# Ledger of designs, part 212: peptides against a protein of PDB entry 6GMG

Target 1, 331 residues: chain A of PDB entry 6GMG
Amino acid sequence: DSDDRVTPPAEPLDRMPDPYRPSYGRAETVVNNYIRKWQQVYSHRDGRKQQMTEEQREWLSYGCVGVTWVNSGQYPTNRLAFASFDEDRFKNELKNGRPRSGETRAEFEGRVAKESFDEEKGFQRAREVASVMNRALENAHDESAYLDNLKKELANGNDALRNEDARSPFYSALRNTPSFKERNGGNHDPSRMKAVIYSKHFWSGQDRSSSADKRKYGDPDAFRPAPGTGLVDMSRDRNIPRSPTSPGEGFVNFDYGWFGAQTEADADKTVWTHGNHYHAPNGSLGAMHVYESKFRNWSEGYSDFDRGAYVITFIPKSWNTAPDKVKQGWP

## One batch from the design tools (peptide; made by RFdiffusion4, then SolubleMPNN)

Design b2_p16_5_s4 (from b2_p16_5, 7 letters changed)
Fold by OpenDDE base, seed 5:
Structure b2_p16_5_s4 (fold): chain B 331 residues (1-331), chain A 16 residues (1-16)
Amino acid sequence: as target 1 above (331 residues)
Amino acid sequence: SAAAERINQVAAEAAS
C-alpha cells in the first residue's frame, strides 16, 4: 500500500554508481543507484554537480512518475499532450475486420483502437512541436516575444496549432511552468528555458458513467488526438486503471517515461527512463527500480494501458536533467 | 492530488 512508501536515503555526492544490469533489452538498477547516477550525470545546475535533495528523493520515491517529476521539476500536469491516430485504419478494421475467436465485440473494438495509435508518429509530432517551441524560445526575453515567435514559426509551417486559442495549453504551457518564474530558473526569460518531452501510458476506459465493457476493454473514442494539431485532451485522465476482466486480475494506473531533450534522430535509439513502482523496501513491492529503456521497450507498454501520450513541458537550460545525449546504463 | 493517485504499481507484464 501507499503507506509502505519510503524516501530513499541520501547518497554521497561523489559516490559512483554500481553497474546497471541488463533486463529485456533495457538497463535496470535499484533507485538508490539511480540517485548516484543522477548526481553524477543529471544533477548539474549551471554546470555544477548537485546532491539530490530530500524533496527530490521524495518525489522520486513515487515510482515512474517520480522519475519524470525529479527531472522536470514539477509533478506532471499532462496538459500539452500529443498522439497520432490512424482514423482510416480504425474505420477500415471495424468495418472489414472480425473479432478473434473468443473475443467480444467490445474487446475487438478496444483492441482495434489501441492498434490504430502510432507511438512513433506521436513521439515525432511532440519532437516537432518541441523544436518549434525551442526556436521560439531562443531569443525571446519576455513571454510576448515568445508567443509572437511561436505564431510566426507555426504560420511558416502552416501548422494547425496556429489556430489554437491563446488560453490553450499549447500557448499557456510556458507561463504555467513554475521553474519559468523562479529566480534561479527562467526568471521570466523564455530564452533561459527549453522544451522537454515525457510520455504517459494510461487506460482509455476511465469514464465511470460508460459501459463496463469500455472500462474493461477500452473506450475506442477516448483520448484521440485532434486532427491537424495532434493534441490530446487529457482532462478526463484521472489515473483510473483498467477494470479487471477476470477474478484476481489487477492493473496499474499509469506509466511515465522521461525522454527530455535528446537529439538522437533515430527514435529507436532514444533512451527512456522510468520506474517500476513506488519505493517500498520493507513492503511487498520491494525497492523501486529504475529502467533506462530504448524506445521499442518503452513504447510497447503493457496490457494495463491502451493509450500513449507524448507530453511537452519546460525546464531551465541551466538544468542537466535533459541532456542532448543519454547513455543507457552504467558504465 | 492524493498520494495514492500519484503512485504506480508493478505492471502485470513487468512482474512476470
Scores: peptide ipSAE 0.034, ipTM 0.731, DockQ to the pose 0.108
Fold by OpenDDE base, seed 4:
Parts: C-alpha cells; sequence; structure tokens
Structure b2_p16_5_s4 (fold): chain B 331 residues (1-331), chain A 16 residues (1-16)
C-alpha cells in the first residue's frame, strides 16, 4: 500500500555502483544502486557532480514515474504528447478480421485498436518535433524569439503544428516549464534549454460513463493522435487502470519511461529508464528496481495498457540527466 | 501478481 513507500537513503557522492544484472536485453538494479549511478553519470549541474537530494530521492521512490520525475525536474504533466495511429490498418482489420475463439466483439475491437498504434512512428514523431524545437531554441534569448523561430521552422517543413493555437500545449510548453524560469536553470533564456522526451503507457478505457466493455477491453476511439500533427489530447487521462476482466485480476495505472535527448539514430538501440514500483523495502512489494531497457523492451509494454504516448518537455542544458548517449548498466 | 509487481504511485495518491 501507499503507506509502505520509503524514501531511499542518501548515497555518498563518491560511491561507485555495483554491477547491474543483465536480463533479456535490459539491465536491472535496486534503486539505491541506481542512485549511485545517477550521481556518477547524470547528476552534473553546470559540469559539477551532485549528490541526489532528499527531495529527488523522494521523487524517485514513487517508481517508474519517479525516474522521469527526478530526471526531468518536475512531475509529468503529459500535455505535449505524440503518437501514431494507422487508420487504414484499423479499418481493414475491423472489416476483414474476426474475433479469436472466445473473444468478444468489444475485446476484438479493443485489441485491433491497440495493435493499430505504431510505437516506433510515435517515437520518431516526437523526436522530429523535439529536433525542430531545439533548432528554434538555439539562438533565441527570449520567448518571442523562440516562438518566431519555431513558426519559421514549422513553415519550412510544412508541418501542421504551425496551425496550433498560441495557447496550445505545443507553444506554451516552454513558458510553463519551472526550470525555464529558474535563475540556475534557463533564467528565461530559451537558448539555455533543450527538449527532452519521455513515454507513458496507460489505459484507454478510462471514461466511467462509458460501457463496462470499454473499461475492460479498451475504448477504440480514445486517445488517438490528431491527423497531421500527431498530438494526443491527454486531458482525459486520469490515471485510471484497466477494469478487471476476471475475478482477482488487477491492473496498474501507468508506466513511465525516460529517454531524454539521446542522439542514437536507430530507435532499437535507444535506452529507456524506468522503475517497477514504488520503493517499499519493508512491505510486500519490496525494494524498487530500476531498469534500463532497449526500445524493443520498453515499447512492448504490458496487458495493463493499450496506449503509448511520447511526451516532450524541457530541461536546462546545464543538466546532465539527458545525455547524447546512454549506456546500459554498470560498468 | 504481475500487477502488484508494477504498482506505481502518483503524487496526489500518496497525499490522499
Amino acid sequence: as target 1 above (331 residues)
Amino acid sequence: SAAAERINQVAAEAAS
């Protein structure tokens, strides 16, 4: 239970991590050892290694969301989210496919919708947009300059995002980032910030006013990306888990994976950092573990979720939580 | 259970 959550203790700044455990293409370790790695590799602020603060350790203790939280510097708002949905595949499978033996119509439609999302294309769209944003940030010393640059970049690429409202999450994301306004962060200078990416897995059937079938098997029409932009309206994501389909069955509310700003062109070689559950060393769940997974392992997801979104936020360039290259495990 | 192994919290839930 939530009352079992414990904040991991501080680790000495000079303590080296123990070796990670390799497992099926991912590297795994206990949370306190991840803190050691984080301090050695990701903790740097303006080139100086930092001990993870008590506040950061507390954030981390929340599990998968904690990994994204500590590295992005804020609790995920998920407002600037992207995905890719193959409408033609969806329509074709509904028309020409058939339910499996014992599969209900609702279950079939939910499954087909889930399978019509392309995680790789969604990720690539987010990377594309992040790249555009980074170009717009490079020489912009105020928000007005950033927005002007962004519009120019979008126009040059004939990107549908150029038509978004000025108050949309796309254009307001930077100004709504706390670290952008911090003196030791962006200090209101866009050129001091960079775009970063994380991913969220969640359940589509969250509308309590909808049918029980949608809550159990998914809502085929929910959380689809807008054509052209790829933007997903996340306003209806309230962290509601999938409804049980059988007695004793239970599902988790979400999963988060941290990517940052890796420059690896091959999606399959990118590394995603995530946690299994909140830290409960004295509880039934046990200690939190942190995983560094390849994209294949991350994007596979679980039956708990039928949606994946790739979210853009911003961090100061002086932070090292989003390096160009991430190496799995230790050493 | 598999679900129990992946129980994650939101800040608002922990505060409740």
Scores: peptide ipSAE 0.032, ipTM 0.704, DockQ to the pose 0.361
Fold by OpenDDE base, seed 1:
Structure b2_p16_5_s4 (fold): chain B 331 residues (1-331), chain A 16 residues (1-16)
Amino acid sequence: as target 1 above (331 residues)
Amino acid sequence: SAAAERINQVAAEAAS
């Protein structure tokens, strides 16, 4: 039970990590050892190494979302999310394809919809938008200047995002970022902030008023990106897991992966950091483990989920939680 | 509860 969650103890600032171990193509370690790595590599504020605070350790203890939480500085709101969906593939497969042996029509449609999402294109769209935002931030010293720069950049690229409403999560994301307003963060200066990316896996069939089939096998029409922009309306994502398809079956509500602001051009070489579950060293689940996965391992996901979104948020440039290069594992 | 919504309750690797 969630009541078994424990905040990991503090680690000395000079404590070096133990070596990570391989696990299904990933680098794996226990949460306490990740804290050691985090302090050595990601903890820096204005170039100075910092001990992970009790508050940060508490955030981290929540599992996969905790990794994104501690590195982004806030609990994920998921408001600025991107994906890519192949409408033609979806329509053609529904028309010409057939259910597999033992597969229901609803299961077939749900599977076809899931397979019609392109994780790599979704990720690339988020990276493209983050780059545009970073250019808009670069020399903007107030929000008005940032927004003007952003609109100009979008117009130059003929990007459909230029048509979004001023109240859209796209334009409001910066002002709604707590660290932007903090004195030791952005201090209301956009040029002190940078765009970062994380990913969320979740279930499409979350509408409890819909058919049982959609809850069990997915809602083919849910959480599709808007044409042109790639924006996904995440307002209906309430962390409801997939419904069981057989007795005794259970599914997880979500998975989060932290990317940050890596500059590696090859998506397959990017590293995604995530956790397995909340930290319960004295409970049935055991200690939390942290994984550093390549994009291929991350984007594969699990049967628990049929949607993946790539979300943009912001952190101060003075933080080192989103470096240009991330090395998998330790040393 | 808000707490439940914030928790990765079961390892995805074990659930899949």
Scores: peptide ipSAE 0.033, ipTM 0.722, DockQ to the pose 0.103
Fold by OpenDDE base, seed 2:
Structure b2_p16_5_s4 (fold): chain B 331 residues (1-331), chain A 16 residues (1-16)
Amino acid sequence: as target 1 above (331 residues)
Amino acid sequence: SAAAERINQVAAEAAS
């Protein structure tokens, strides 16, 4: 029960985390220990470590979304989302493939659609766009300069994003970032901001007007990236979980993973930080745990979800919540 | 199961 959610207590600023190590690509620790690590590694503002505030601890307590929330500085809006979908694979499998034994047509189509998404290519697209944005942010001291730089970069690369409307999430994302406008943040100076990435796993079959089969097995046509840009329209993502396929079955509404701005070129070596559930130390779920997963571990996802999106947002460069290198665990 | 282990609470989101 969500009513059991508790805000983790404050941790002393100088308290070191208890050691924990990765196992099979994933490191795991309790939320309070993550707070300790966060204060030592990620809390820095203008080079000075900070104690995680009560507000930040409250954000974190919400679970996987809380990890992204505390590190990005705002609740995820998911407006600037990217994915990669193999249309040829999808069409080919639908045409030449057959449902497995006991698999309904709806199950088959949903599965084929899910398998037609390429998480690695989706992530790569987001990184590509983030890099373009970061170049555009450099030496841009007002939004107009940033937008001009961005358009030039896109034109040089013949990127379809250059055709997006000025009101598109792509162009409006920076101005709609609260920390961009904050005096101690961007202070309306794009060059003080940097692009960061997080990922969301969610269910495609969220349309209540659609068939029950789509809600149970996925909507093959939902949340596909636009050709050329890779942009996913997330407007219909209402955090509705997969519908049960059998009595008593239940699914989770979403999963969030924080990447930030790691510079590791090999996707497989990147680290994704996420949480298991909201913090309920006195409830049935227990204390929240934080995971630091390799990309393979993160991108594998769960049967609860059939979509993965990679989202770009912005944070002030003065924040250290998105360092170039992320290390799993604590020595 | 994932459902039992990964229950996450949502916060209010700004309409856009």
Scores: peptide ipSAE 0.033, ipTM 0.702, DockQ to the pose 0.288

Design b2_p16_6_s4 (from b2_p16_6, 10 letters changed)
Fold by OpenDDE base, seed 3:
Parts: structure tokens; C-alpha cells; sequence
Structure b2_p16_6_s4 (fold): chain B 331 residues (1-331), chain A 16 residues (1-16)
């Protein structure tokens, strides 16, 4: 199946996109048309439009992850991830709630755990942290200055992240960003970088040593955020899909949504860009489509996934892949 | 259609 993946052809730099198709609150287009939009809107480096390179088109062709990949400049590592989990709700529902008719105990526990995550609060936590990081970046001309600023900001806010280890993903994220080290990127200058956000949906029951029930219905204890910080340990995420519960049933491995650095304060009005699958115009899957969804549409997710994480990474400020305002669709 | 969208989303996505 992977052999059917095709890199979309180059689009002329001056070619305007065709109108997007509205679909169930989303704006949809084929990947080739998204490339046209991307070149017009998001491609700018130092204020100049750029044609999407062959490498970037190849990245994009991988589907939902490709959208995040091309806009962030690197394959998602998912190391700096945030979520919100209501422990009290979870405990209370397990204690006092009842399984639905025909629902097994494992199904019930998995469902209750899924429902105990708050996507909006998780997103808000990531935005809060990104804001702190951006303040720390603003006037820092070396990594040491950035880290000092970051610690000061966290101390001022009495944020539990101030207690993280120096080698934690939280403090090491910037130095581990390839574009930070690039001459035409950050050039090792934190003030040339900004924090951006994307989201990943995935399955909790990925442990092969766990019970079949956890693989089928979710692991209620997996991928919970740490209290106080909201950090999620993503080290156990190996892109393993949910196990089938019935013959012929299959689930997808993950979903990625690109948010970037939108300044819209209302979460419900934010736009998330994602793809359906890898580009296979001559294969069974067909051409890749790109969707621009409002937060409600994105955060709803699918039954394939019971976890959502909001991840922070960095891009150069000279890139326009994460503008303050994102317009849904075209025109 | 919504069904087409869901069907597409539920298919395996490649990871590099």
C-alpha cells in the first residue's frame, strides 16, 4: 500500500487556488489545490512567496502528518505534549456510573477515561505554555538567555513546569529543533523563533504486553497528563492503531492537525488543517484531501482514537506557515 | 460525502 504513494506535482507559483468545497462545517480540497493555497498564503520566507519544493511536496504527500510536517519543517517528534484530564470525574464515574447495555467493563472504563479528557482545556494549556515560551524567546539571543527567561516567567506564574529537569523535552525542545540551528532559520538565535502548536489523535491501548481488552477498548491509565504541568509522556506512542473489536474492522494509526500560532482567543473559532490519508491518486485510497476544520470538528476526533495531545514545537519567525490569522477555505 | 470523508480518514496514514 505504501508503494502507491505519489508526490504531488509542482504547482506554478502564481497559480491561484480553486474554491474549497464546504463539507459538514469543514473546508475541503484536493492536495494539489492546497499546494496552490500554501504557495499564496503560507510559503513566504522573509516576506517572499516560495514554490513548494519537491521535498516539501513529498512530506505533504504522507497525509495528515504531512500537513504538520510541511508547515513545521520537521517530522513530528511529539515530545512536548499537553493534555487535560479530570481525575475526579474519572474516579467518580467509575465508582458511581453504570456500563451501558451490552457494554463490557473494559469498554466502560475505556470510554469513561476518554470522556475524562478535556480537549479544550488541553489546547488552552498548550497555548498558555506557548505564550510563556514566546515571551522567553522575544529578546533572547542565545539559548542560555532563553532558558533563564523561561525559568523566570514560570516562577512568576508559579508554574509547575519550573521544576522540570533541564534535559526534559520542555527545556530541550528549542535546541532539538533543526530550523533553530539553520543559518536561514533561527541561526541559534531564540529571538528569531516562535512557538507553534499542532495536535495528535492516537490510541491509548498500544502496549503489546497489556490485555487484549485494553488494546481493543483503551487503556484508562495510559497517556495521562502529569498533574500541575499537563505534560504527557509520549514515549510509548508507537503509532499502533486500535485493535479490531469485530472481524473486518480496522482503525487508522493517528491523526494530526496543524494550528500554528493563531491569535484567535476563542478556541471554537480556531482553524485546524489536516489531511485524510497519504496521496495515492492511482491507488485504492485515491488522492489526498486537505481539510480546514474548526476546533469543534477537529476535537471531535474519531472512534479510532481515545487520546488527544497538543504539542508545542518551534519555527522561524521568517516563515509564514503559522500566521496570526488563518482563513478557512478559499477564497 | 461524510461517509467518504470518514472512510478516507479511517484508512492508514503513512509515517516517515
Amino acid sequence: as target 1 above (331 residues)
Amino acid sequence: SKEDFIAGVKRRREAA
Scores: peptide ipSAE 0.038, ipTM 0.724, DockQ to the pose 0.110
Fold by OpenDDE base, seed 1:
Structure b2_p16_6_s4 (fold): chain B 331 residues (1-331), chain A 16 residues (1-16)
Amino acid sequence: as target 1 above (331 residues)
Amino acid sequence: SKEDFIAGVKRRREAA
């Protein structure tokens, strides 16, 4: 019940966080304590710590999406999304594999499709593209210069993204970023912006006109990346959860994980920040908790979801919400 | 615990 959502109170700027709780390779804390950490580590604008504003605390209070929201500066639009899918593995497993005992054909196909996605390769693709974008941004002082640089970089790498339409999410992402246009943000100067990454987990079987089996067990053909580019068409993602397979069963609509712009080369050592639910300290759900997870813990996901996308957006370089190094937990 | 994580995820809702 969203009516129980509460905006966390302000935390003094000088208040240090309490220690995080380690759990199964993750670091966990209550949202109020995350605000304390955020103010000490991620709040910097132009090198100076900032108290998290009431607006930012309100964004954060929405749960997992709130973590990405407060750090990216905007509600996720998910338009520039990447994934990796092994078509050969999928076809071979369908042909040569067999349903498990008690598994229906639809369950089998849905599972095989889910297992044919490679989260690490999807993440790597997003990082590669973000790197190209960052090079294109570096010395560009207007959008035209940025786009020209981007096209040149893509041509040099023989990247299929060079063939995307000028109005595609790939080329329009920067101009559609609110912070790019803000005086204290990019101020319409691409060189003041940097590419950042977050991830979304969601359900493939969202088409209400499709079979019940697809809604229950997944749509094997939905949300696959385009060959060559790795782009995923996210237009059909309407935050619809998986349909119950048994009475009383329920699934959640999505999960978001914030990566930012970490430079750690080993994907397994990267840290992903996410929340459990909206903040309801006086409600049945309880207080919101924030988790800092390693990639393996994040990418594993839950049975609620059969798709993972890695999304690129932009933030001003003056923000410290996406540092090159993220330390898990506190201290 | 892992169970707590799963329980937490299942309780996740987007506020309107």
Scores: peptide ipSAE 0.035, ipTM 0.718, DockQ to the pose 0.109
Fold by OpenDDE base, seed 2:
Structure b2_p16_6_s4 (fold): chain B 331 residues (1-331), chain A 16 residues (1-16)
Amino acid sequence: as target 1 above (331 residues)
Amino acid sequence: SKEDFIAGVKRRREAA
């Protein structure tokens, strides 16, 4: 129950974090300590450290989505999402494969679909697109110039995104970013903005009108990327969790991981920041914890989810919430 | 509400 959510208290700007706890390739800490790290490392606006505001602390308190929220500056809309799906693998496995012992046909199909997604390739696609967008932003001082630059870049690379409609999330994402329009943000100047990436894990079987089997084991046809572009239509993601497959079983609705704009070329060395649940220090769930995970740990996900998307949004370059390098843990 | 979106985050994640 979200009713026991509490906003973490303010942390003094000069308070240093306690050491993170290493655990199975991750670095873990309580949310209050993450706030301390955030203030020391990520809070900078125009080169000046900032205390996390009450509003930002409230955003953060919402758990995994809160980490992405506070760092991106807006609640995730997930409109510009990418993934990679191996259609040939999927078809071949469905045709030639067999359900495991005790596995239903629906369970088999759901599993095969899940396994046909490549998280690393999806992430790489998002990074590729973000790079193109960043090049387009670099010298553009109005939206028109930005869009022209994008079209040119895409044409040069023969990228299928060049065929997207002008109203597509791909082209409209910048102008729909609140921080782009803010005086202290982009101030309507694309060159003051940069593309950033976060990831969402979620359940494919969200259609309430579909079969119970799809809700339990996944919808093999849902949330596939479009060929060529890699774009995923996220409009049907309503944050509905997986249906229980056994009595007493329960699943979580989503997980969010913040990547930002790391320049590490090796995907396996990139750091993903995420939270476990909303902050409820006096509730049954307890205090919120923040994890900094390597890509391997992030991309493996949980049984709660059978889809992963990598989403592009924008933040002002003056923000330090998406540095080129992220160090795992503290110190 | 936004709170409704996170209502499903009911389980403590363990580092694994």
Scores: peptide ipSAE 0.045, ipTM 0.769, DockQ to the pose 0.259
Fold by OpenDDE base, seed 5:
Structure b2_p16_6_s4 (fold): chain B 331 residues (1-331), chain A 16 residues (1-16)
Amino acid sequence: as target 1 above (331 residues)
Amino acid sequence: SKEDFIAGVKRRREAA
């Protein structure tokens, strides 16, 4: 599929980006120009601007996941994921609603389930948890102190996450972050790290042992958040796309959007950075493009996906890949 | 391997 993927060339450190162009409420540019912006805005380590390395350019070239990869410093594992699902809405619509004209029962149930997820509330939950984690990180100089702080914060808020197992992704996420252990990263000091957020869109109907209808129209019971915590078990996400419902139809495996650690209180004003596909300037897909979308544009997703998860990971505070404020486009 | 995993999960969307 990506045999024609190419690593974008290096851009001079001081090269300014060309202007982005508007695209359906988004700011859009070619990947090479995003590298220029990234070097000017996001590349800073300990306050010093850096040229994007060949390794980072290689990561970026993988498309939407590449944007999250280069900014988070690791390939997404998606283990600490949050969502919001309205069970009452789901049950009510199943009971009192009816399929649209020409819609099968399976299509109806899949659609109702999709519509019962609230992307905004899922995002808010992730931000809430990230905030708690950041408070726990703030004065912790070893993992033990971090975990103690985290438990105290959760207890104070009567948060159900306090009941998670010590080996859960929630408590193990920091220790499993490579940049936490790096000398030029966290150096095993939690107070040098901060929580960041990205989002993944994917398909619920991935179980090969389930019905064809679930693979085509969604599995209403799959990838629901646990009550109280909002945690989504992502272990069954194998990046399997939606099954075609008609000949010639094809769907994409996933979409990733990078949020980082923006402090904008209004969710609708937050900026999400994502790519369209892997970089193939000499192939049929063409050059990779990078989009900076407002939450509305990001959360709309595509028919390819019926689930959205908001994932927490960590980066060193010395990195500027997750600034407090993100501006769309250039200039 | 990590490479195998990444290769198998590459995004194929032509446009946003």
Scores: peptide ipSAE 0.077, ipTM 0.783, DockQ to the pose 0.095; fails the geometry check

